# Peptides against a protein of PDB entry 3J47: the designs that were tried, part 6

Target 1, 121 residues: chain A of PDB entry 3J47
Amino acid sequence: IRLTNQLKSLKGLQSKLKDVVEYLDKVINKELPINHTILGKLQDVFNLLPNLGTPDDDEIDVENHDRINISNNLQKALTVKTNDELMVIYISNLVRSIIAFDDLIENKIQNKKIQEQRVKD

## One batch from the design tools (peptide; aimed at target 1 L7 L13 L17 V20)

Design b1_p10_7 (made by RFdiffusion4)
Pose (drawn by RFdiffusion4):
Structure b1_p10_7 (pose): chain A 91 residues (1-28, 36-48, 72-121), chain P 10 residues (1-10)
Amino acid sequence: IRLTNQLKSLKGLQSKLKDVVEYLDKVIHTILGKLQDVFNLNNLQKALTVKTNDELMVIYISNLVRSIIAFDDLIENKIQNKKIQEQRVKD
Amino acid sequence: MIKVNFPKIN
């Protein structure tokens, strides 16, 4: 779902670029200003990425912890299944 | 994937 959403966003840019190119050909305003702002707002993320790297590490650790918890419950479920099988054999 | 190379416009 996230991917589909990202594609929709890029699609708008692609179409918007085509429109802009055609518009410029014809010319040979507010939208242009807005686009410039967006430009000014990956490059900048480069420095900001330094911090993001730290945060990404934290969220990786959290995911690992969750995986361990899920494994624990999984072991219990497996033991219960084994017990059920033993009871059936006895019967 | 959608490819976009949006040039800056002055």

Design b1_p10_7_s1 (made by RFdiffusion4, then SolubleMPNN; from b1_p10_7, 3 letters changed)
Fold by OpenDDE base, seed 1:
Structure b1_p10_7_s1 (fold): chain B 121 residues (1-121), chain A 10 residues (1-10)
Amino acid sequence: as target 1 above (121 residues)
Amino acid sequence: MVKVDFPLIN
């Protein structure tokens, strides 16, 4: 259930990003007039996005080394935080599975004892 | 970075 909802939200985000790209392509091709209100909102979205620039291995510009290090540190921090959240979810599901197996084993032992008693009487 | 492949619990 949780994974299906995350996949649905990610697919919904991907669709919206595709609609934004298609709008920008139509504006570049001069098929649509430039809407400054849409462009401003898009700029606000990009300003709110953490600069997750992968160093494209092709920009040897000596002036961006500090921005590349900040982006790599932020990407690493987000990836570590995501892994830690996934680890907590994994451990929580493992513990729930262990408890459910313990309850199932105890139920099986009790049912076996009841059957062994009914064969002796 | 070791990618820990968590089993996707469906």
Scores: peptide ipSAE 0.012, ipTM 0.373, DockQ to the pose 0.030
OpenDDE base, seeds 2, 3, 4, 5: peptide ipSAE 0.011, 0.010, 0.010, 0.011; ipTM 0.377, 0.354, 0.344, 0.396

Design b1_p10_7_s2 (made by RFdiffusion4, then SolubleMPNN; from b1_p10_7, 5 letters changed)
Fold by OpenDDE base, seed 5:
Structure b1_p10_7_s2 (fold): chain B 121 residues (1-121), chain A 10 residues (1-10)
Amino acid sequence: as target 1 above (121 residues)
Amino acid sequence: LVKVDFPLIL
């Protein structure tokens, strides 16, 4: 239940991000008029995102090719960190599930012994 | 990077 809801939420976010990209492409292609209210909200979203595309504005003179590589490195580092955190959560849940199954097996063995005693008396 | 696909616990 909790993981299915997280996956559904993530898929919903991915769909909304795709709709935003498609809207921006239509605005760039001059198929839609520029909406300043949508651009303002998009700027607010980019300001709330960790700087995925600007080396801090204090380095004048990096060629446009190195700025794209730094942006890709930060995005990659965030993706790796998120993957490692999710892996630890996965292993922890797997171990907890194994322990819970062991406890269920032991409870089933004890219940079987109690039933076999009640049939002998 | 091992892509671990999460098994769906219902």
Scores: peptide ipSAE 0.167, ipTM 0.840, DockQ to the pose 0.031
OpenDDE base, seeds 1, 2, 3, 4: peptide ipSAE 0.134, 0.149, 0.126, 0.157; ipTM 0.831, 0.835, 0.826, 0.840

Design b1_p10_7_s3 (made by RFdiffusion4, then SolubleMPNN; from b1_p10_7, 6 letters changed)
Fold by OpenDDE base, seed 4:
Structure b1_p10_7_s3 (fold): chain B 121 residues (1-121), chain A 10 residues (1-10)
Amino acid sequence: as target 1 above (121 residues)
Amino acid sequence: LVEVDFPLIL
């Protein structure tokens, strides 16, 4: 249930990102007029993203090759952090599913004992 | 770092 909802949300995000790319391609090709309100909202989204392509203002003197390496290191660090966070969530959901399954087995055993007592009385 | 592929539990 929770992982299925996360996957559905991620697929929904992927579809929306594709629709944004297709819109931008149509605007670049002059097939659609530029909507300044859509462009402003996209700029707000990009400003909220980590600088995955530019070193922080303290690294302005690095050659373009070293900037790409720093960008790739930051992307890798974010991927590792995301993997570690998802691992904790996964283990927590697995443990919860095992406990809920154990509780279901115990409830089934208790219900069977109650039925066997009612047949003996 | 062990990348753990998360099996989607439905």
Scores: peptide ipSAE 0.174, ipTM 0.846, DockQ to the pose 0.030
OpenDDE base, seeds 1, 2, 3, 5: peptide ipSAE 0.158, 0.157, 0.134, 0.166; ipTM 0.839, 0.836, 0.827, 0.838

Design b1_p10_7_s4 (made by RFdiffusion4, then SolubleMPNN; from b1_p10_7, 6 letters changed)
Fold by OpenDDE base, seed 2:
Structure b1_p10_7_s4 (fold): chain B 121 residues (1-121), chain A 10 residues (1-10)
Amino acid sequence: as target 1 above (121 residues)
Amino acid sequence: EVIVDFPLIL
């Protein structure tokens, strides 16, 4: 349920991003007039994005090929961090499921022993 | 890097 809702939300975001790209392409091709209100909202979204592609202004002097590698390092670090966080959540959920299953088995064994005692008395 | 595929429990 929660994960299905997150996937649905992510698919909805992907669709909206596609609609934004298609709008920008139509504006570039002069098929649609420039809407300054849409452009302003897009600028606000871009200003809220982390700098995934500018080396900090402290690394003035690496040719365009190494700037792509440094940009890839921040995106990679965010991907690795997200993977590690998901791994911890996954392991934690597995451990909780195993413990709950063990407790269920032990409860079933105890209930069986109590029933076998009540049939002997 | 160990990529953990999260099983989507639908």
Scores: peptide ipSAE 0.213, ipTM 0.850, DockQ to the pose 0.032
OpenDDE base, seeds 1, 3, 4, 5: peptide ipSAE 0.188, 0.179, 0.201, 0.183; ipTM 0.840, 0.835, 0.848, 0.839

Design b1_p10_8 (made by RFdiffusion4)
Pose (drawn by RFdiffusion4):
Structure b1_p10_8 (pose): chain A 91 residues (1-28, 36-48, 72-121), chain P 10 residues (1-10)
Amino acid sequence: IRLTNQLKSLKGLQSKLKDVVEYLDKVIHTILGKLQDVFNLNNLQKALTVKTNDELMVIYISNLVRSIIAFDDLIENKIQNKKIQEQRVKD
Amino acid sequence: EINIDLNELE
């Protein structure tokens, strides 16, 4: 789902660029200003990425912890299944 | 496909 959403966003940019190129050809405004703003707003992320890296590490650790908890419950389920099997054999 | 080439604005 996230991927489909990202693609939709990029699709708008692609179409928007085509329109702009055609517009310029024809010319040979508010949208242009807006685009410029967006441009000014990955490059900048470069410095900001430094911090993101730290945060990414924290969210990785959290995911690891969750995986451990899920394993624990999984072991219990496996034990219950074994007990059920033993009871059936006895029967 | 999605292809974006900003050099077309040059």

Design b1_p10_8_s1 (made by RFdiffusion4, then SolubleMPNN; from b1_p10_8, 7 letters changed)
Fold by OpenDDE base, seed 1:
Structure b1_p10_8_s1 (fold): chain B 121 residues (1-121), chain A 10 residues (1-10)
Amino acid sequence: as target 1 above (121 residues)
Amino acid sequence: DVVIDFSKLL
């Protein structure tokens, strides 16, 4: 259920991003007038994105190829961070499953002892 | 580095 809802929300975001790209293409092709309110909101979205292509202000003058490598390093770091969060969730679910399995074993042992007592009386 | 894809284990 949780994964299906996350997939549905991600598909909904992907559709909205596609609609934004299609709108920008129509504006570039002069098929639609420029809407300054839409462009302002897009600028706000880009300003809220982590700097996916500015080297930290200490790397003077490396070609457009190194900006692509820095953007790839930041994208990789975000992917690793997301994977580490998923690892914590996985381990937490594994630990809960082990505890629930231990409780099941103990309940089965107790039930067996009660049955063995009833056969001796 | 072999990164385990935890998205497949959930």
Scores: peptide ipSAE 0.299, ipTM 0.867, DockQ to the pose 0.029
OpenDDE base, seeds 2, 3, 4, 5: peptide ipSAE 0.290, 0.289, 0.267, 0.137; ipTM 0.862, 0.861, 0.855, 0.806

Design b1_p10_8_s2 (made by RFdiffusion4, then SolubleMPNN; from b1_p10_8, 5 letters changed)
Fold by OpenDDE base, seed 2:
Structure b1_p10_8_s2 (fold): chain B 121 residues (1-121), chain A 10 residues (1-10)
Amino acid sequence: as target 1 above (121 residues)
Amino acid sequence: DIIIDLSKLL
């Protein structure tokens, strides 16, 4: 139940982000007028994002293209790390569920043997 | 009994 709700919530967020991108593309293409209220809310979202791409203030001499590449590398590294952490948690929960299921089967087999013995005595 | 140390997996 909890995992299914998290996945549903994440899919819902992904759909909303796609709708925002499609809206921005239509605004850039001049198909829709600029809505300052939507842009203000989008700016608030960007201001809440972690800074995924400052080289520490000591690399002022990197062309804007290399800063974008470093930002993309950090974003990719955070995405990979998050994927690996989620994979470990998922596998750990599966393994725990398999062990608990095996213990339940063994307990059921033992209880059946004890009942069969009590019917023979 | 397969004892999987889940503490080493996390």
Scores: peptide ipSAE 0.150, ipTM 0.829, DockQ to the pose 0.015
OpenDDE base, seeds 1, 3, 4, 5: peptide ipSAE 0.138, 0.140, 0.138, 0.140; ipTM 0.822, 0.822, 0.823, 0.830

Design b1_p10_8_s3 (made by RFdiffusion4, then SolubleMPNN; from b1_p10_8, 7 letters changed)
Fold by OpenDDE base, seed 1:
Structure b1_p10_8_s3 (fold): chain B 121 residues (1-121), chain A 10 residues (1-10)
Amino acid sequence: as target 1 above (121 residues)
Amino acid sequence: DVIIDFSKLL
């Protein structure tokens, strides 16, 4: 239940993000006029987003090839963290399915023993 | 590093 709601929320966010990208592409291509109210709200969203591409200000000095790797470090860290959370949920669901299957086997064995006793009495 | 994509298994 909680995971399905999180996945549905994330898919809904992804759809909305796609609509924003499509709007920005139309504005860049001059197909739509620049709406300053939409741009202001978009700037507010970018100001609330953690900077996916700057290390906080304490490493001056390595060449332009490492800036792409460092910009990828926060995205990679968020991807790894998300992957670890998904792993815990996957293992938890797998363990619940195994336990429920074991309980079903035990119940079938017990029911068979009870029936075999009732046929001997 | 091989990251297993658990999003496909859920």
Scores: peptide ipSAE 0.316, ipTM 0.874, DockQ to the pose 0.034
OpenDDE base, seeds 2, 3, 4, 5: peptide ipSAE 0.305, 0.302, 0.288, 0.205; ipTM 0.870, 0.871, 0.867, 0.831; seed 4 fails the geometry check

Design b1_p10_8_s4 (made by RFdiffusion4, then SolubleMPNN; from b1_p10_8, 6 letters changed)
Fold by OpenDDE base, seed 2:
Structure b1_p10_8_s4 (fold): chain B 121 residues (1-121), chain A 10 residues (1-10)
Amino acid sequence: as target 1 above (121 residues)
Amino acid sequence: DIIIDFSLLL
């Protein structure tokens, strides 16, 4: 239930991001007028994003190509970290489900033995 | 790096 709701929320966010990209493409192509209220809200969203592409202000002197590589490394590290966190959550839920299933089987076996004893007495 | 798409298991 909680994980399915998180996935549904993420799919909903992905759809909204696609709609924003399609809107921006239409504005760039002059198919739609520039809406300053939408652009202002997009600027607010970009200002809330972590700095995925500025090396800390202590490395003045890397050509634009190396800045793109550092940005890609941070984005990759965040993607790997997110993948590892999802793996731990998934495995933890599987282990809990297996334990609960094993306990259910053992309880069913014990209940059957108790019934077989009560029919012999 | 093998990125496992856990989104397919949910």
Scores: peptide ipSAE 0.161, ipTM 0.809, DockQ to the pose 0.038
OpenDDE base, seeds 1, 3, 4, 5: peptide ipSAE 0.125, 0.112, 0.146, 0.071; ipTM 0.813, 0.773, 0.821, 0.772

## One batch from the design tools (peptide; aimed at target 1 L17 F46)

Design b1_p11_1 (made by RFdiffusion4)
Pose (drawn by RFdiffusion4):
Structure b1_p11_1 (pose): chain A 91 residues (1-28, 36-48, 72-121), chain P 11 residues (1-11)
Amino acid sequence: IRLTNQLKSLKGLQSKLKDVVEYLDKVIHTILGKLQDVFNLNNLQKALTVKTNDELMVIYISNLVRSIIAFDDLIENKIQNKKIQEQRVKD
Amino acid sequence: TVEEVKELLNE
């Protein structure tokens, strides 16, 4: 789902660029200003990425903890299944 | 202005 959404966003840019190229050919405004703003707003993320790296580490750790908890419950389930099997054999 | 826009697109 997230991928489909990202693709839709990029699609708009691609189409928007094509339109802009055609517009320029024809010319040979508010949209242009807006685009410029967006440009000014990956490169900049470079410095900002430094911080993001730290935050990514924290969210990785949280994911690991969740995985451990899920394993624990999984072991319990497996034990219950084994007990059920033993009871059936007895029967 | 057209040349500036073209430069921006090239970037």

Design b1_p11_1_s1 (made by RFdiffusion4, then SolubleMPNN; from b1_p11_1, 5 letters changed)
Fold by OpenDDE base, seed 3:
Structure b1_p11_1_s1 (fold): chain B 121 residues (1-121), chain A 11 residues (1-11)
Amino acid sequence: as target 1 above (121 residues)
Amino acid sequence: LVDEVLKLLNL
């Protein structure tokens, strides 16, 4: 139940992100007026997002060396966290696949015994 | 990790 709810929530988030991208494309194409309230909320979201970019190799300003090290450490920490989360999902799916395979073997053995009994009666 | 796997398995 919990994993199905997480997947449903993630699909809901993906749909909402798609709607935001489609809105931004319409604003860029001048099909919709710029809403400063929506833009302010998007800026708040981007300011809360960790800087996941490699600093573009084109702005080697000497003032950014500490920001580059902080960004690389943050990207590394997020990569490790994401890898650990993916590992937990992978192990959980592997264990479920093993259990489902064991249940399938037992069901096949039981069905074979039932067929062998029906041939003897 | 193990406790998080167990929570995801709902065991």
Scores: peptide ipSAE 0.162, ipTM 0.837, DockQ to the pose 0.016
OpenDDE base, seeds 1, 2, 4, 5: peptide ipSAE 0.134, 0.116, 0.080, 0.139; ipTM 0.821, 0.812, 0.780, 0.823

Design b1_p11_1_s2 (made by RFdiffusion4, then SolubleMPNN; from b1_p11_1, 4 letters changed)
Fold by OpenDDE base, seed 5:
Structure b1_p11_1_s2 (fold): chain B 121 residues (1-121), chain A 11 residues (1-11)
Amino acid sequence: as target 1 above (121 residues)
Amino acid sequence: LVEEVRELLEK
């Protein structure tokens, strides 16, 4: 029972991975438009994957070296892109905080001017 | 901003 359920789950994962590959091939071939939401979720999946280019240094079959290097370059590119996205979010929040601080100062100046006018009348 | 802050403090 437990082994049969694990095999069924693994077959289900393999089917979903095949559907993702087929989708990516259609996007590469320009048969489908780039969906940034799907690519973002795919990036999240790759960021959660262990580094596929660290098989412990004890099993370098020379035929896998090119695939490992491609995987490492992809993982690095996805990590850089994630850092750039987080940087844009951080800068956007910093700018919003500066604007909100400016508006608070302007509001205090306006309130002071209104009080000074009321004391002169 | 900077000049408005100065105006707030001088007053």
Scores: peptide ipSAE 0.021, ipTM 0.502, DockQ to the pose 0.007
OpenDDE base, seeds 1, 2, 3, 4: peptide ipSAE 0.016, 0.029, 0.027, 0.028; ipTM 0.499, 0.649, 0.635, 0.633; seeds 2, 3, 4 fail the geometry check

Design b1_p11_1_s3 (made by RFdiffusion4, then SolubleMPNN; from b1_p11_1, 4 letters changed)
Fold by OpenDDE base, seed 1:
Structure b1_p11_1_s3 (fold): chain B 121 residues (1-121), chain A 11 residues (1-11)
Amino acid sequence: as target 1 above (121 residues)
Amino acid sequence: DVEEVRKLLEE
């Protein structure tokens, strides 16, 4: 019973991973539009994966060396892309906060001038 | 005016 449930869960995960690959292939082939929400969730999954290029030191088949290098390059490229996207979002939010603060200050100055005029009349 | 801004940040 426990082993059959683990095998069923693993087959269910394998099916979902296959559906993700098929979706990515359709996006690469321009058969489907790029969905940034799906790509962001996939990027979150890849950022939570341990380094797919640290083999635990016990099975370095020489055929895995090219796959390990590709995985390490992909993970580095995803990490750099995530950091650049977060930096652009941070700068954009900082600039938006500065503009909103400047507009708030100018509105406070104008409101104060209007109140000071109403007290003099 | 920069002096009006300073005065509003001190209130």
Scores: peptide ipSAE 0.014, ipTM 0.562, DockQ to the pose 0.007
OpenDDE base, seeds 2, 3, 4, 5: peptide ipSAE 0.020, 0.020, 0.019, 0.014; ipTM 0.600, 0.587, 0.502, 0.564; seeds 2, 3, 4 fail the geometry check

Design b1_p11_1_s4 (made by RFdiffusion4, then SolubleMPNN; from b1_p11_1, 5 letters changed)
Fold by OpenDDE base, seed 5:
Structure b1_p11_1_s4 (fold): chain B 121 residues (1-121), chain A 11 residues (1-11)
Amino acid sequence: as target 1 above (121 residues)
Amino acid sequence: DVEKVRKLLEE
């Protein structure tokens, strides 16, 4: 029973991982627009993944040191890119909110001018 | 423009 449930959970994870790869391939091929919310969630998953290049600190074979350093540099580069991308998304949403607020003000000004014209006629 | 916005918020 326990082993069958673990195998079922692993198969479910494998299916979801395949769906993520298929989504990324469609985005790379420009078949789908980049969804920054999905990309941010995917980056959160990669940031929560234990460094797949660290066996726990008890087996440093000297040949793996270059692979561990490449993996750490890749994870650091992904984290920096993630922060920069989230910053661009945040600024973009802030700018959209400012524009929408300016449009609301302009609409109020126009509505007031129309009302003042109707009172003079 | 900012001064027109201020006047509209005071009314």
Scores: peptide ipSAE 0.020, ipTM 0.650, DockQ to the pose 0.008
OpenDDE base, seeds 1, 2, 3, 4: peptide ipSAE 0.017, 0.018, 0.016, 0.015; ipTM 0.635, 0.658, 0.622, 0.607

Design b1_p11_2 (made by RFdiffusion4)
Pose (drawn by RFdiffusion4):
Structure b1_p11_2 (pose): chain A 91 residues (1-28, 36-48, 72-121), chain P 11 residues (1-11)
Amino acid sequence: IRLTNQLKSLKGLQSKLKDVVEYLDKVIHTILGKLQDVFNLNNLQKALTVKTNDELMVIYISNLVRSIIAFDDLIENKIQNKKIQEQRVKD
Amino acid sequence: EKAEEIVKLLE
């Protein structure tokens, strides 16, 4: 789902670029200003990425902890299944 | 000119 959404966003840019190229050919405004603002707003993320790296590490750790908890419950389930099997054999 | 620059940035 996230991927489909990202693609939709990129699609708009692609189409928007084509339109802009055609517009320029024809000319040979508000949208242009808006685009410029967006441009000004990856490169900048470079410096900002330094911080994001730290935060990404924290969210990795949290995911690891969750995985451990899930394993624990999984072991319990496996034990219950074994007990059930033993009861069946006894029967 | 400005539009040409924006086109270049977009490409």

Design b1_p11_2_s1 (made by RFdiffusion4, then SolubleMPNN; from b1_p11_2, 8 letters changed)
Fold by OpenDDE base, seed 2:
Structure b1_p11_2_s1 (fold): chain B 121 residues (1-121), chain A 11 residues (1-11)
Amino acid sequence: as target 1 above (121 residues)
Amino acid sequence: DELKKLVDLLN
């Protein structure tokens, strides 16, 4: 239940992020007027994001090398944590599938015994 | 039984 709720919440966040991108594209294309209140709230969101430096921006000045290394270490730590969480989820689903298979075998054995009893009466 | 305990620990 908890995992399904987390996945649903993450899908809901992804949808909202898509709506924000579509809004920004409409503002860039001059289809909508600039709303400074929305842009201010987006700036607040970006200021709360951890600086996840992408290793592929080879164009930001030699003075940021220590910040890029800290950012890459944070990104790596978040990736490892996410992989460990996904592994726990995978193992939990695998174990549930094994239990459901065992319960199915037991039910088939019991049903066979009941049929063999009904043929002897 | 042990597998059920493992599922309960992982939830």
Scores: peptide ipSAE 0.046, ipTM 0.737, DockQ to the pose 0.013
OpenDDE base, seeds 1, 3, 4, 5: peptide ipSAE 0.038, 0.042, 0.040, 0.033; ipTM 0.713, 0.723, 0.719, 0.712

Design b1_p11_2_s2 (made by RFdiffusion4, then SolubleMPNN; from b1_p11_2, 7 letters changed)
Fold by OpenDDE base, seed 5:
Structure b1_p11_2_s2 (fold): chain B 121 residues (1-121), chain A 11 residues (1-11)
Amino acid sequence: as target 1 above (121 residues)
Amino acid sequence: SELEKLVELLQ
């Protein structure tokens, strides 16, 4: 039950991310006009992304071996805990931003369909 | 959606 729900939620997130990519492809291909509000929200999503590509370049110089290991384990444990707490807040904000973005895309697609129907009548 | 329900639980 719990694993199935997590998999379903992850599949839902994957579908929403696919809709975002498809929207961006249409904007790149000039099929849709650039919407600066959508692009601003996408930039906010990327700015929230933890920099997964910096292993902390803690080039900590090797010269004080015995007191630094306990403080580094505590600081690494505090940094890991702080990173885990920030990661939960970050994932929550990321998910909220993706939903708000998906709703904005869906509303625009619906508004376009309504306008196309009104031009045919 | 199920994702909206998850966000509602995180509010």
Scores: peptide ipSAE 0.026, ipTM 0.646, DockQ to the pose 0.022
OpenDDE base, seeds 1, 2, 3, 4: peptide ipSAE 0.018, 0.022, 0.022, 0.023; ipTM 0.594, 0.622, 0.605, 0.603

Design b1_p11_2_s3 (made by RFdiffusion4, then SolubleMPNN; from b1_p11_2, 8 letters changed)
Fold by OpenDDE base, seed 2:
Order: C-alpha cells, then structure tokens, then sequence
Structure b1_p11_2_s3 (fold): chain B 121 residues (1-121), chain A 11 residues (1-11)
C-alpha cells in the first residue's frame, strides 16, 4: 500500500513533467504564445533543484558529463536571472523606503515649525 | 523628485 502510493505519485509527476516538455516544445515551435506565469513557475522549480552538477564522484560517464554541464549552465543562467530580478525589486523597495523616511522627517520638521509659531503667537 | 521618478520607472 505505501510503496504503491509512492510509485503512483512518481508516475503522476513523470506525466506532469512530460506535459511541461510538450508545452515548451510548442512554445519553441511558436505553436503557442509565451506564458510568463508558466515560465516563472518553471524558473522557481529550476531554482529549487539541487545542483545537478555534483555527481557523487563515482559515476562520471562522458555522456553524463556533457548533460551535467548543460544542466549546470541552464541552472546558473536561471539563478542569475532570478538574482537580477530580485535586485531590481530590492532597489525599488529600498528607494520607496528612503522616500517614506524623507517624507516622515519633513513632516516632523514642519510640525515642529508649526508648534514653534503657535508658541510665539 | 528624482527618487520618485526612479520608483515610477521601476513600477
């Protein structure tokens, strides 16, 4: 019962991965428009994959080495793109925080000037 | 003003 459920879940994952490959092939062939929401979710999946480029040092077949190098280059490219996107979001949030802080300082200075005027009248 | 233009460009 437990092992049969794990095998059923793994077969279900394999089917979903096949559907993703078929989708990507249709996008490459321009049969379907690019869906940025699907590509973003795929990027998140690739960023969660362990580095496929450390095979435990005990099975380096030369055909696996080229596939591993290609997978590492793809993972590195996706990681760089994610870091650049996160950097833009971080800078935007930092600038918004600086403006909100400046506005808070200016509001405090103005409130102080208004209080000092009301004490002189 | 310049920082607000940068925020408006990033949104």
Amino acid sequence: as target 1 above (121 residues)
Amino acid sequence: DELQKLVDLLN
Scores: peptide ipSAE 0.034, ipTM 0.705, DockQ to the pose 0.014
OpenDDE base, seeds 1, 3, 4, 5: peptide ipSAE 0.029, 0.032, 0.026, 0.026; ipTM 0.670, 0.690, 0.667, 0.669

Design b1_p11_2_s4 (made by RFdiffusion4, then SolubleMPNN; from b1_p11_2, 8 letters changed)
Fold by OpenDDE base, seed 4:
Structure b1_p11_2_s4 (fold): chain B 121 residues (1-121), chain A 11 residues (1-11)
Amino acid sequence: as target 1 above (121 residues)
Amino acid sequence: SDLQKLVDLLQ
């Protein structure tokens, strides 16, 4: 039961991340106006993410060695699935930020549909 | 949502 609920919640997260990508594609294609509030929430999500750089980009800038080591240790901690309390707190914060962002996207999609209906009437 | 249930399980 607990494992099935975790899998269902992760599938829900995957669906919401897909909706985020589809929204960004529509903004890039100029089908939707740029929304700075949505982009700000997306930036908050990325600022919570460990640096998702491939472990092979060892070639840019000698001034950030301590930040690169902290991000690589955090990425390694996520990859190793260590039962670290700090990792649980981090994932909880990331998931909360993605939920808040998805709710904002859904509200903007609905508002656009309502406006397009009002222009056809 | 199913995501809220994940947050509640991680807390």
Scores: peptide ipSAE 0.044, ipTM 0.727, DockQ to the pose 0.024
OpenDDE base, seeds 1, 2, 3, 5: peptide ipSAE 0.040, 0.024, 0.035, 0.032; ipTM 0.728, 0.663, 0.721, 0.698

Design b1_p11_3 (made by RFdiffusion4)
Pose (drawn by RFdiffusion4):
Structure b1_p11_3 (pose): chain A 91 residues (1-28, 36-48, 72-121), chain P 11 residues (1-11)
Amino acid sequence: IRLTNQLKSLKGLQSKLKDVVEYLDKVIHTILGKLQDVFNLNNLQKALTVKTNDELMVIYISNLVRSIIAFDDLIENKIQNKKIQEQRVKD
Amino acid sequence: MTLNEILNTLN
């Protein structure tokens, strides 16, 4: 789902660029200003990425902890299944 | 053209 959403966003840019190219050809305004703003707003992320790296590490650690918890419950489930099998054999 | 060139030309 996230991917489909990202693609929709990029699609708009691609179409928007085509329109802009065609518009320029014809000319040979507000949208242009807005585009410029967006430009000014990954280059900049480069410096900002430094911080994001730290935060990414934290969210990796959290994911690992969750995986361990899930394993624990999984072991219990496996034990219960074994007990059920043993009871069936006895029967 | 680059997009910056296009924007500058249109401005």

